# Peptides against a protein of PDB entry 7BDX: the designs that were tried, part 181

Target 1, 212 residues: chain A of PDB entry 7BDX
Amino acid sequence: EMGAAACTLLWGVSSSEEVVKAILGGDKALKFFSITGQTMESFVKSLDGDVQELDSDESQFVFALAGIVTNVAAIACGREFLVNSSRVLLDTILQLLGDLKPGQCTKLKVLMLMSLYNVSINLKGLKYISESPGFIPLLWWLLSDPDAEVCLHVLRLVQSVVLEPEVFSKSASEFRSSLPLQRILAMSKSRNPRLQTAAQELLEDLRTLEHN

## One batch from the design tools (peptide; made by RFdiffusion4, then SolubleMPNN)

Design b2_p20_1_s1 (from b2_p20_1, 14 letters changed)
Fold by OpenDDE base, seed 1:
Structure b2_p20_1_s1 (fold): chain B 212 residues (1-212), chain C 212 residues (1-212), chain A 20 residues (1-20)
Amino acid sequence: as target 1 above (212 residues)
Amino acid sequence: as target 1 above (212 residues)
Amino acid sequence: DEKAEEIREETDELHEELLE
């Protein structure tokens, strides 16, 4: 209980750039993010089936941890820190996104995907995550999720890859051969306006790349 | 482990006034400080004798909680919040300071005393804590501690009472009848310069009050 | 970065939705 409450407060205040700088300026940041990855991994491994107790202290604690990572990654110095000093955490997030079933832990998936998207704002971060083994198959696995918010954040991350020629060129063959085009086309017809827009924009970007 | 790490980071960033405002501006502050008091109480009740595992995760967690309370109380809006909305926490801190033996949990005592001192900066806070049952005996009990830092922070809190005529007048009879003058005189001869100065200043203030 | 700010705002909104 107390740990979850403290972590939740830390999540809330970490929306401030100055707070992120204060966290990272201390000598405890490395240890914190190391234990964060381990804690998130332990939680995912403890999940039985598709049941998520969203209101459990344990669930809230892990959400707050993922939220902190997301807020840190929202800041330039935070992205630099994660990519340079906490790569194991990024590897853990990628692994956990693969280990979770479609529809399982939706809110956690969203936060983890948001953190990866924030990391992808830096070319170095985008290179690192896109060069991870199984990254392209992972995107398509995640895009099979029934949740619209999960799919939205997957599409945003796909767009980050597509918009960077240096990154896209390295994976273009695998990307083109495995692209779930029919799924993305279905999303472009979604009633969710954010998902619809993201899918339409991605389809436009992909068409532009096919003509080049 | 993770809870202690998160709480330690929250303690560090709570030195900022803006972070304190952010903590208090949310709807979770009341719950956080309620659980804080309970957690601190549970820790003190679990202590066996005079043995304090200072380096234990549990000890560090409780120190961080007390540090957060201290930093909140350092800010005007934080003092207002504690005195208006978290009085149970103040009562808990007073109780725990009484329950701990001399020499037991010195660092925790210091943090708790610092929090009470910060609360005492507001007249409303000083009134509240000084009107607590057994407050004057508690000060003298704490002043029997062998630790110079504990004694220093006790003397600072005593000085806050002495310097406020409205507060001191209400307890003046009890204060004068129970004052450990010989102990304070001994502290005014301490080799610790901070303790020595605090004891000397208090003795001067007391002499001024006896002549009035 | 505007995109990062949007994500931060979305994260704050999600924090409110999840934990309030």
Scores: peptide ipSAE 0.023, ipTM 0.800, DockQ to the pose 0.416
Fold by OpenDDE base, seed 3:
Structure b2_p20_1_s1 (fold): chain B 212 residues (1-212), chain C 212 residues (1-212), chain A 20 residues (1-20)
Amino acid sequence: as target 1 above (212 residues)
Amino acid sequence: as target 1 above (212 residues)
Amino acid sequence: DEKAEEIREETDELHEELLE
């Protein structure tokens, strides 16, 4: 309870750039983000055994941790920190996104995807994430999620890859051969306007790349 | 571990006025400070049974909580919040200061005393604390502590009472009759310069009051 | 930066949705 409450407050205040700088300026940042990854992993591993209620203190705690990572990654210095100093956390997030089944822990997936998207704003972060083993299969696995928000954030991350020629060129062969085009086309017809737009934009970006 | 790490980060960033405002602006602040008091109380109650190492995650967690309260009380809006909306927490801090034996949990006592001192900067806070049952006996109990920092912060809190005529007048009879003058005089001769100064200043303030 | 700000706003909205 208290840990979740404290972590939730830390999540809320971490929306501030100055707070993110303060978090990162402390000698405790490295340890915090290391334990963050471990805690998130432990939570996800516990899901297969005990039906932990989504509203549990543990769930709220992990949501707040994922939110903190997202807010840190929203700031330039935070992105730089994550990419340089806490790569294990990024690897953990990628792993957890793979370990979670479609429809499982939707909100956590969204937060983790948002954090990865924010990291991907930095070219170094985008390179790191996209060069991770199984990254392309992971994207398609995540696009199989029934949740529109999960799919939306996956499409945004895919777009970040597609819009960076230096990154896309390395994965282009695998990307093109495995692209779930019918799924993306279905999303471009979604009633969810955000998902619809993201899918349409990505389809346009992909068409532009085929003509180059 | 993770809770203590998160709480420690929250403590660090709560040194900022803007962070304190953000903490208090959320609907979660009331719940957080309620649970804070309960958590601190639970920790202190556990000390009589198990020799919990001062360096335990639990100890660090509670130190961070006390630090957060201190930082909140350092800000005008934070003082106002504590005095208006979280009086139970203040009552808990006063209780815990009484429950702890001389030399026990020195650092926690210091943080709690610092928080009370900060609250006492507001006249409403000073009134609330000083009108609490057993407040004067509590001050003298705390002055029996062998730790110079504990005694220093007690003397500062005593000074806050003495310097406010509206508050002092209510307790003046009890205060004068129970004043550990020999102890304060001994502190005025301390090799600790901060303690020495605080004791000297308080003795001067008390002499001024006897002539009025 | 603009994209990151949008994500912060979305994260704050999600915080409210999940924990309030």
Scores: peptide ipSAE 0.025, ipTM 0.803, DockQ to the pose 0.419; fails the geometry check
Fold by OpenDDE base, seed 4:
Structure b2_p20_1_s1 (fold): chain B 212 residues (1-212), chain C 212 residues (1-212), chain A 20 residues (1-20)
Amino acid sequence: as target 1 above (212 residues)
Amino acid sequence: as target 1 above (212 residues)
Amino acid sequence: DEKAEEIREETDELHEELLE
């Protein structure tokens, strides 16, 4: 209970750039983000057993942790920190996104995907995550999720890759060969306006790349 | 581990007034401070059993909680919140300070005393804590502590009472009858400069009140 | 960075939705 409450408050205040700088400027940041990854991993591994009620303090705690990572990644210095000093956390997030089934832990997936997207704003971050083993298959695995928000944030991450020629060129062959075009086309017809737009934009970006 | 780390980060950033405002502006503040009191109480009650190593994650967690309360109380809106909406926490802090023996949990005592001192900056806060049952005996109990920092912060709290005529007048009889004058005089001869000064100032303030 | 601002807003919105 108390841990979740404290972490939730920390999440809320981490929306401030100054707070992110304060977190990262301290000597505790490395330890915090190390334990964050471990805690999230432990939570995801616990799901196969007892149906942890989604509204548990544990769930809230992990959501807050993921939220903190997202907020940190929203800031330039936060991205630098994650990419330089907390790569294990990024690896953990990627792994956990792969371990989760479609429709499983939707809210957590969204937060983790948002954090990865935020990291992808940094070219070094984008390079790191896109060069991670199994990254392309992971994107397609996640794009099979029935949740529109999960799919939206996957498409945004895909777009970050596609819009960076240096990054895209390295994986272009695998990307083109495995692209779930029918799935993306289906999303472009979604009733969800955000998902629809994101899918349309990505399809346009992909068409532009085929002509160059 | 993770809870202590998150709480420690929250403590660090709570030194900012803007962070305190953000914490208090949210809908989670009430719950957080409620659980804070309970957590601190549970910790103090656990001390009579297993020698919890002072450097435990649990100790660090409780220190961070006490630090957050102290930082909140340092800000005007934070004092208002504590005095208006979190009185149970103030009561808990007072109780815990009474439950602890001289020399027991020194660092926690200091943080709790600092929080009470910060609350005492607000006239409403000072009235509230000084009108708490057993407040005067509690001050003298705490002043028996061998630790100079504990004693220093007790003297500061006593000074806050003495310097406010409206508050002092209500307890003046009990205060005068129970005043550990010899102890305060001994502190005025301390090798600790801060303690020495605080004791001297209080003795001067008390003398001034006897002449008016 | 306009993208960073948009992300902060989206993160804040998500924060509110997840805390409700």
Scores: peptide ipSAE 0.024, ipTM 0.801, DockQ to the pose 0.300
Fold by OpenDDE base, seed 2:
Formats: structure tokens, C-alpha cells, sequence
Structure b2_p20_1_s1 (fold): chain B 212 residues (1-212), chain C 212 residues (1-212), chain A 20 residues (1-20)
């Protein structure tokens, strides 16, 4: 209980750039983010097919951790820190996203995807994530999720790859060959306006790349 | 481990007034400080004569919690919050200071005394603390501590009472009858310059009150 | 930066929705 409450407060205040700088300016940041990855991994491994109560202290604790990572990644120096000093955490997030089944831990997936998207704003971060083993298959696995929010954040992450020529060129063949075009087209007709827009924009960006 | 790390980071960032305002501006503050008191109490009760390793995750966790309270109490709105909405936490701190033996949990005592001193800057806080059952005996119990830092912070808290006529007048008889004058005089000759100064200042303030 | 700010806002909204 107390740990979850503390992490939740830390998550809330980490929305401030100055707080993120303060977190990263200390010598404790590396250890904190290392343990964060371990804690998130332990949580996901403990699920073992049991539907954890979304409102459990453990769930809230892990959500807060994912939220902190997202807020850190929202700041330029935070992205630099994650990409330079906490790559293991990024690897863990990618792993956990692969380990979770469609419809499992939807909210956690959303937070993790948001953090990865924020990291992808940095070219170094985007390179690191996109060059990760199994990255493209992982995106398609995640895009098969029945949840519209999960799919939305996957589409945003895909768009980050597509809009960066240096990154896209390395994966273009695999990307084109595996692209779930019918799934994305279906999303462009979604009743969820955010998902609809994101799918349409991605389809437009992809068309632009095919004609160039 | 993770909880201690999170609380430690929260402690560090809580040195900022803006962070304190952010913590208090949320609806989670009340629950957080309630659980904080419970956690501190649980820790002290678990000591049961065992010397806890000062470097244990549990000890660090509780130190961070006490540090957060101290930082909140350093800010005007934080003092108002503690005095208006978290009196149970103040009661818990007073209780824990009474439950701890001389030389036991010295660092925690210092942090708790610092938090109480910060609260005492607010007249409402000073009134609340000083009107607490057993407050005067508690001060003398704490002043018997062999640790110079504990004694220093007790002397500061005593000075807060002495310098406030409205508060001192209510307890003046008990205070004068129980004052460990010989102990304070001994502290005024301490090799610790901070303790020496604090004891001298308190003796001067007391002399001024006897002549008026 | 603008995209990161949008995601920060969305994260804050999600924080409120999930934990408050």
C-alpha cells in the first residue's frame, strides 16, 4: 500500500520538467530505473493467466512506475537518460509488451507504449527501439489487440518509424512485407475517432512513401 | 526495495515548494499521509529491541517518509495541511518519539523533531503540538537522549514554546516545575557548537521570561 | 517536443482516470 501511494505521488509530480531534472540529477536514478524494470517484469510474470484486479495495490504500483517512465521520456533530458543509461528498461518494456496477450493488462500496455513513443521522439531512441530484435513482429502482435487505445498507441509508434527515413530505410523490406494493411484499413473506419484519425494519417504517410 | 527507492526520490524532490504544492493539490495527499503514519508506527513497533540495520530498505523507507513530512512542514501551505488535515500524523510522530528509547533510532528522531519544529512555526501547529497529552514530559524524555543532534532539535522545539507567550502561558507552571535546568546548563557547555549555542539561547530566553 | 507534450498531457489524464 505505502509503496503504491508513494509511487503514485511521484508519478503525479513527475509531470513537471523540473521534477524530472531533479530525479535525473541525483545518483539514485540509475538504480531506481533498474529496479523499475525488474518490478514491472516480476508483476507481468506473476499474472500467469490470473486476471489481476486492476485496482490492486500491485497493479497501481506498476502503473505508476510506467507513468513515471512516460513522464521522464516526455522531457528531452529524460529521453537522453533512458536511451543512454537505461536501455535495459527499454528492453524490458519491449519484452513485457511481447509477453502480454491481446486484451491482457490493457492499461499497462497503453502506458508502456506511450513511454516508447516518447522515447521515439529522440532519433537515438527511435533507432534503439526499432533495431531491437523482433520489433516489427511485436508491433503487429500489439496491433492485433482488441483494445482501441492499445491499437492507437501502436499506430503512433509505427508512424514514428515511417516518418523517419533513416530508420524506415533499414526495416522497409520487413515492414512492407508484414504490414497488416487490412487491419489498419479496418481501423481507419473505426468508431473511435482517435483511432480512425491515426489509421488514416498512417495510411496517408505510407502512400506518400510508396510514390517517392 | 522499489518502495524505498520511490520514497527516496519523492523525498528529494519534495524539497521544492512547487512539488509540495503539487503533492497537496491532489486528492491523494490525505491517504498518503495517513498511510505514512501507519507505516512509521509499524516500523517502530517492529523494532521490539532489535537493532535494525540503519541501512535496511525498511529504515531508508521510513527515513524518506519522515523527510517528506519535514519538507512539507517547511512550506506554509504544508504546515496548514498537516495542522488542519493530518493531525493523526502529528499524533503518531509524538507517540513514536515517546516509544523510542534514548539512543534508539537517532536519525529518525532527528527527522521527526525537525518536522515538529517546522510545524511549530505555525501558531496553530505549535498550539496543537504543545497541547498534546504528555507533551512536556515527552520533551524532557527526549532531552535525556545521549545524542547531541536529538538534544539540539529538542531545544529548538522547547524554544518555539518559550518564545510564544500564548502557548507558554498555558504550560508555564508545568514547564517551570519540570525543567531539567542542570541538563540544559550542561548542554550550554557542550563541545558541540550548535548544541552549545541552542542551550545558551534557550537559557537567555528563559531568564528574560523570569524577569518579566 | 510538441508530440511529447501531448503524450504527457494524455499520461496525466490517464493517471487521473486510473488512480483517482
Amino acid sequence: as target 1 above (212 residues)
Amino acid sequence: as target 1 above (212 residues)
Amino acid sequence: DEKAEEIREETDELHEELLE
Scores: peptide ipSAE 0.026, ipTM 0.805, DockQ to the pose 0.414

Design b2_p20_1_s2 (from b2_p20_1, 14 letters changed)
Fold by OpenDDE base, seed 2:
Structure b2_p20_1_s2 (fold): chain B 212 residues (1-212), chain C 212 residues (1-212), chain A 20 residues (1-20)
Amino acid sequence: as target 1 above (212 residues)
Amino acid sequence: as target 1 above (212 residues)
Amino acid sequence: SELAEENRQETQELGEELLA
């Protein structure tokens, strides 16, 4: 309970750029983010056996950890830190997103995807994420999720790749050959306006790339 | 490990007034400080059985909690919050200071005493602390600690009481009758310059009150 | 920059919803 409460408060205050700078300016940042990845991984591994209630202290704790990573990645110096000094954490997030089943830990998936998206704001971060082994299959795995928010953030991440020619060119062949077009088309007809818009925009971007 | 790391980071950033305001501006502050007191109490109760290494994750965690309270109390709005909404926490700190033996958990004692001192900056806080049952005996119990830093912060807290006539008048009889004068005199001869100065200043303040 | 800020806000909103 106390750990979750402390971590939740840390998450809340980490929305401030100055707080992120303070976190990163200390000598404890590396250790903290290393342990963060381990803790998140341990939590996900524990799910295979027990119906962990989403409202458990452990769930809240891990949720807050993912939130902290997201807020750090929202800041330029935070992105630089993650890409330079916490690549293992990024790898862990990618791994966990692959390990979680569709419909499993939806909110955690959303935050993890948001963190990756924030990292992708920088070309260096986008390159690192997109060049990760199995990244494209992972996107399609995640896009099979029944949750609209998960799918939304997957589409946003896909758009980040598609919109950067230097990055897209490296994966274009695999991307085009494996694109779940029917799924994306279905999303473009969603009743969820955010999902609908994201799917439509992606389809437009893809069409633009085919004409070039 | 992760809890201690998160709490330590929260402690570090709580040195900022804006962060303290952010913590208190949320709906989670009451719960957090309630659980803080419980956690600190549980830790102290656990000491009776096990040689808890000072370097344990649990010790670090509780240390960080005490640090957070201290930093909150350093800010005007934080003091107001503690005195108005977290009196149970203040009571817990007083209790724990009484439960700990001389030489036991010295660093924790120091932080707890610092938090009480910060609360005492406001007249309302000083009144609350000084009117707590057994406060004067507690001061003398703590003053028996062999640690110079513990004694220093006890003396500072005593000075806060002595320097406020409205507060001192209520306890003057008990204070004068139980004052460990020989102990304070010994401290005024300490090789520790901070302790020496604090003891001398207190003795001067006490002499001034006797002539009135 | 704008996208990062939007994500920050969305993250906080999601956190508030979860912890409510």
Scores: peptide ipSAE 0.029, ipTM 0.819, DockQ to the pose 0.398
Fold by OpenDDE base, seed 3:
Structure b2_p20_1_s2 (fold): chain B 212 residues (1-212), chain C 212 residues (1-212), chain A 20 residues (1-20)
Amino acid sequence: as target 1 above (212 residues)
Amino acid sequence: as target 1 above (212 residues)
Amino acid sequence: SELAEENRQETQELGEELLA
């Protein structure tokens, strides 16, 4: 209980850039984010099949950890830290996103995807993520999720790839060959306005790339 | 392990006034500090006699909690919060300081005493602490500690009482009747310069009060 | 930077929902 509460407070205060700088300026950051990845992995491995997240201290703790990573990645120095010094954590997030089934741990997926999106703001981060083995199949796996928020954040991450020519060119062949176009088209007709907009924007970006 | 790491980071960043404000501005502060007291109490109760603090995750966690309280109490709004909304935590700290034996959990005692000293910067806080049942005997119990840092922070807290006439007048009779004068005199001859100075200053303050 | 700030806000809102 206390661990989850402390981690939740740390998540809340990490919304401040100054707090992120303070976290990263200390000698404890490397250890913290190393253990973070391990903790998140242990949680996901403890999930048995379709067991949903319980409103438990353990789930709250993992949510807070994912939130901290997201807030750190929202800051330039945080992105630099993650990409340069915590690549294993990024690898873990990618792995966990692949290990979770559609509809499983939806909120955690959203946080993890948001963290990856924030990392993608940096070209170096985007390159690292997109060059990860199985990245493109992972995107489509995640896009099969029934949750609109999960799908939204997948589309945002896909857009980050598509809008960066240096990154997209490396994956363009695989991307085009496996693109779930009908799924994205269906999302562009979603009743969720955020999902609808994101899908439409991505479709526009893709059409632009086909003409170039 | 992860809980201790998260709490340690929270301790580190709580040195910032803005972080303290962020912690206290949320709806989670009351719950957090309620659980904090319980957690610290549970730790101390788990100590068997003269068992010293192990360099363990549990000890680190409790140290971090005490550090957070200290940093919160260092800020005006934090003191106000503790005195108005977390009196139980202050009661717990006083109780734990009484329950610990001389030489037991020295570093934790120092942190707890520092937090109480910070609270004493506020007259309302000083009044609350000093009016706690058994406060004067507790001071002398703590002053019997073999550790110079513990004794230093006891002397600082005693000085806070002595320098506030409204507070001192209420306890003056009990204070004078039980004052470990020889112990304080011995401390004024300590090889520890900080302890020596604190003891000398307190002796000077006490002499001034005897002439008034 | 704007997108990052939006994400911070969204993650905090999500956190509040999870804790409610």
Scores: peptide ipSAE 0.029, ipTM 0.819, DockQ to the pose 0.367
Fold by OpenDDE base, seed 1:
Parts: sequence; structure tokens; C-alpha cells
Structure b2_p20_1_s2 (fold): chain B 212 residues (1-212), chain C 212 residues (1-212), chain A 20 residues (1-20)
Amino acid sequence: as target 1 above (212 residues)
Amino acid sequence: as target 1 above (212 residues)
Amino acid sequence: SELAEENRQETQELGEELLA
């Protein structure tokens, strides 16, 4: 309980750039983010296939951890830190997104996807995550989720890849051959306006790329 | 381990006034400081009379908690918050200082004493802690500690009381009758220059009060 | 970036919803 409360407060204050700088300027940052990955991994492994999101102190704790990572990645120096010094954490996030089943830990998925999206703002970060083994299949796996928010954040991450020629060109053949076009088309008709817009924009971007 | 790491980071960033404001501006502050007191109490109760300071994750966690309280109390709005909304925590700190034996958990004692000293900068805070049952005997109990840093911070707290006429007048008779003068005189000859100075200054202040 | 700031805000909003 105390750990969850402390992490929650740290998550809240990490919305400030100065706090992120303070976290990263200390000698404890590496250890903290290493343990963060381990803790998230342990939590996901403990779920034993339960698809229901847990309302527990443990779940809240892990949400706060994922939130901290997201907030750190929202800042330029934080992205640099993650990409240069905490690659294991990024690998863990990618792995965990693959390990979670559709409908399982939706809020955690959203936070992890947001963290990856923030990392993708850095070209080095985008290259790193997109070059991870099985990245493209992972995107489509995540897009099979019934949750609209999960799908929205997947589409945003896909768009980050598609809009960067230096990254997209490396996987263009695999991307085009495996694209779940019908799924994205279905999302463009979603009642969720954010998901609808994201899907429409991505479809337009993809059409533009096919004509080139 | 993760909890200790999170608390340690939160402790570090709480040195900033803006971070303290952010902590207190949220709806989670009350719960956090309530659990803080409970956690510290549980730790002290678990020591079973062990006078050695524990080098454990649990000890580090509790140190970080006490450090957060100290940093919050260093800020005006933080003092106001503690005195108005977290009196139970102050009561807990006073109780725990009484429960710990001489030589037991020296670093924790120092942090707790520093937090009380910071609270004492607020006149309302000074009144609150000085009016706590057994406060004067507690000061002398703590002054029996063999550790110079503990004694230093006790003397600073005593000086905060002595230098505030509105507070000192209420307990002047008890204070004068129970004052461990020989102990303070011994401290005025300490090899620790900070302790020596604090003891000398307190003795001078006390002599001035006896002539009035 | 504006996008990063939007994500930061969204993350905080989600956190408030989760903890509320």
C-alpha cells in the first residue's frame, strides 16, 4: 500500500519537466528504471491468463510505474535517457505488450503504448523500437484488442512509423503484406471519434504511400 | 525493493518547493501521509529492541519516508499542511521518538527530529508539539542518546522552545525543574563543534532567562 | 513537442481516473 501511494505521487509530480530532470540527474535513475521493468514483468507473469483488469494495490502500483515511464518519455532528455540507458525497459514493454491477451490489462496497455509513442518522437527511439524483433506482428496483435483506447494508441504508434520514411522503408514490404486493412477500415467507422479519426488519417497516409 | 526506490526518488525531488506544492495540491496527500505514519510505526515495532541500525530495504524505505516529511516541513505550505491536516503523523513521530531506545535507529531519529524542528518554525506547529503529553520528558530522554547528531538535533528543538516566550512560559517551571544541566554542560565540551556550539548557545539563552 | 505534451496530459487524466 505505501509503495503504491509513493509511486502514485511520483507519477503525479513527474508531469513536470524539472522533476524528470531531477529524477534523471541523480545516481538512482538506472536502478529505478531497471527495477521498474522487473516489477512490471513480474506483475504480468502473475496474471495466469486472467483477462479482467485487477483493482488491487499491485495493479495501481504497476499503473503508476507505467505512468512514470510515460511522463519521462514525454520530455526530450527523458527520451534520450530511455533510448540510451534503459533499453532493457523498452524491450520489456514490447515483450509485455506481446504477452498480454486481448482484453487483458487494458489500462496498462494504454500506458505502455503511450510510453512507446513518446519514445517514438525521438528518431533514435523510433528506430530502436521498430527494429525490435517481431515489431510489425506485435502491432497487428495489439490491433486485435476489442478495446477502443488500446486500438487508438496502436494506430498512433503505427502512424509514427508510417510517417517516418527512414523507418518505414526498412519494413515497407512486411508492412504492406501483413497490414490488417479490413480491421483499420472497420475502425474508421467506429463510434469513438478519436479512433475513427486516427484510422481515417492512417488510411489516407497509407494510400499516399502506395501511389509513391 | 521497488517501493524503496520510488520513495527514495520522491524524497530527492521533494527538496523542491514546487514538488511539495504538487504533492499537497493533489487529493492523495492525506492518504500518503497517513500511511507514512503507519509504516514508520510498523517498522519501529518490528525492531524488537535491536539497537543496531538495519541496513535493509525496509530501513531505507522508512528513511525516505522520514526524509519526505522533513522536506515537506521545510516549506511554509508544507508546515501548514502538517499542522492542520496531518497531526496524527506528528503524534506518531513524537511517539516513535519515545519508543526508540538510546542508540537505536540513529539516522531515523535524526530525520524525525529534523522534521519536528522544521514544524517548530511555524508557531502553531511549535505550540502543537510542545503541548503534546510528555514533551519535556521526551526531550530529556532523547538527550540521553550517545549519538552526537541525535543530541544536536534535540538541542536545536529545545532552543526553538526556549526562544519562543509564548511557548516557554507555559512549561517554564517543568523545564527548569527537570533540565539535565550537567548533560548540556558536558555537551558544551564536546569534540563535535556543531554540538559544542549548540550546547553553549542554549546555556547562554537559559542563563538569560533565569535573570529575567 | 505538442504531441508529447498531449500525451502527458492524457496520462495524467488517466491516472486521475484510475486513482479516483
Scores: peptide ipSAE 0.030, ipTM 0.818, DockQ to the pose 0.417; fails the geometry check
Fold by OpenDDE base, seed 4:
Structure b2_p20_1_s2 (fold): chain B 212 residues (1-212), chain C 212 residues (1-212), chain A 20 residues (1-20)
Amino acid sequence: as target 1 above (212 residues)
Amino acid sequence: as target 1 above (212 residues)
Amino acid sequence: SELAEENRQETQELGEELLA
């Protein structure tokens, strides 16, 4: 309980750029983010058994951890830190997103996807994420989620890849061969306006790439 | 381990006034400080049994908690919050300082004493602390500590009481009757220059009060 | 970048919703 409360407060204050800089300026950051990945992994692995009540202290703790990572990744120096010094954490997030079933731990997925999207703002981060083994299949796996927010953040991450020619060129063949076009088209007709817009914009970006 | 790491980071960033304001501006602050007191109490109660290695994650966690309280108390709005909304935490800190033996958990004592000193900067805080049952005996108990840092912070807290006539007048009789004058005089001859100065200044303040 | 700021704001909003 105390750990969850402390982590929740740390999440809240990490919305500030100055706080992120303070976190990263300390000698404790490396250890913190290393343990973060392990803690998140342990939590996800525990889900196969007893229905951990989503309202558990452990769930809140992991949410806060994911929130902290997301806030750190929202800042330029935070992205640099994650990509340079906490690659294992990024690998863990990708792994956990693959291990979670569609509809499972939706809010956690959203935060993890937001963190990856934030990392993708940096070309080095985008390159690292997109070159991860199974990245493209993971995107499609995540896009099968029934939750509109999960799908929205997947589409945003896909768009980040598509809008970067240096990255997209490496994956273009696999991307084109496995693209769940019908699913994306269905999302472009969603009642969720954010999802609808994101899907439509991605389809436009993809069409533009086919004509170039 | 993760909780201790998160709490340590929160401690580090709480050195900023803006972070303290952010902590207190959230709806989570009350719960956090409530659990903080309970966690600290649980830790101190656990010391009677197995030698918890001072380097344990639990020890580091409790240090970080005490550090956060100290940093919050260093800020005007933080003092107001603690005195208005977290009185149980202040009572707990006073209790724990009484429960700890001389030479036991010195670093924790220092942080707790610093937090009380910071609270004492506010007249309302000083009044609350000084009116706590057994406050004066507690000061003398703490002043028997062999550690110079503990004694220094006790002397500073005593000085805060002495320098506030409204507070001192209520305790003057008990204070004068139980004052460990020989101990304070011994500290005024300490090889530790900070302790020496603090003891000398307190003796001067006490002499001034006897002549008025 | 504008994108980074938008993402920061969105993260904050989501955080506020999850912390509520």
Scores: peptide ipSAE 0.029, ipTM 0.820, DockQ to the pose 0.294

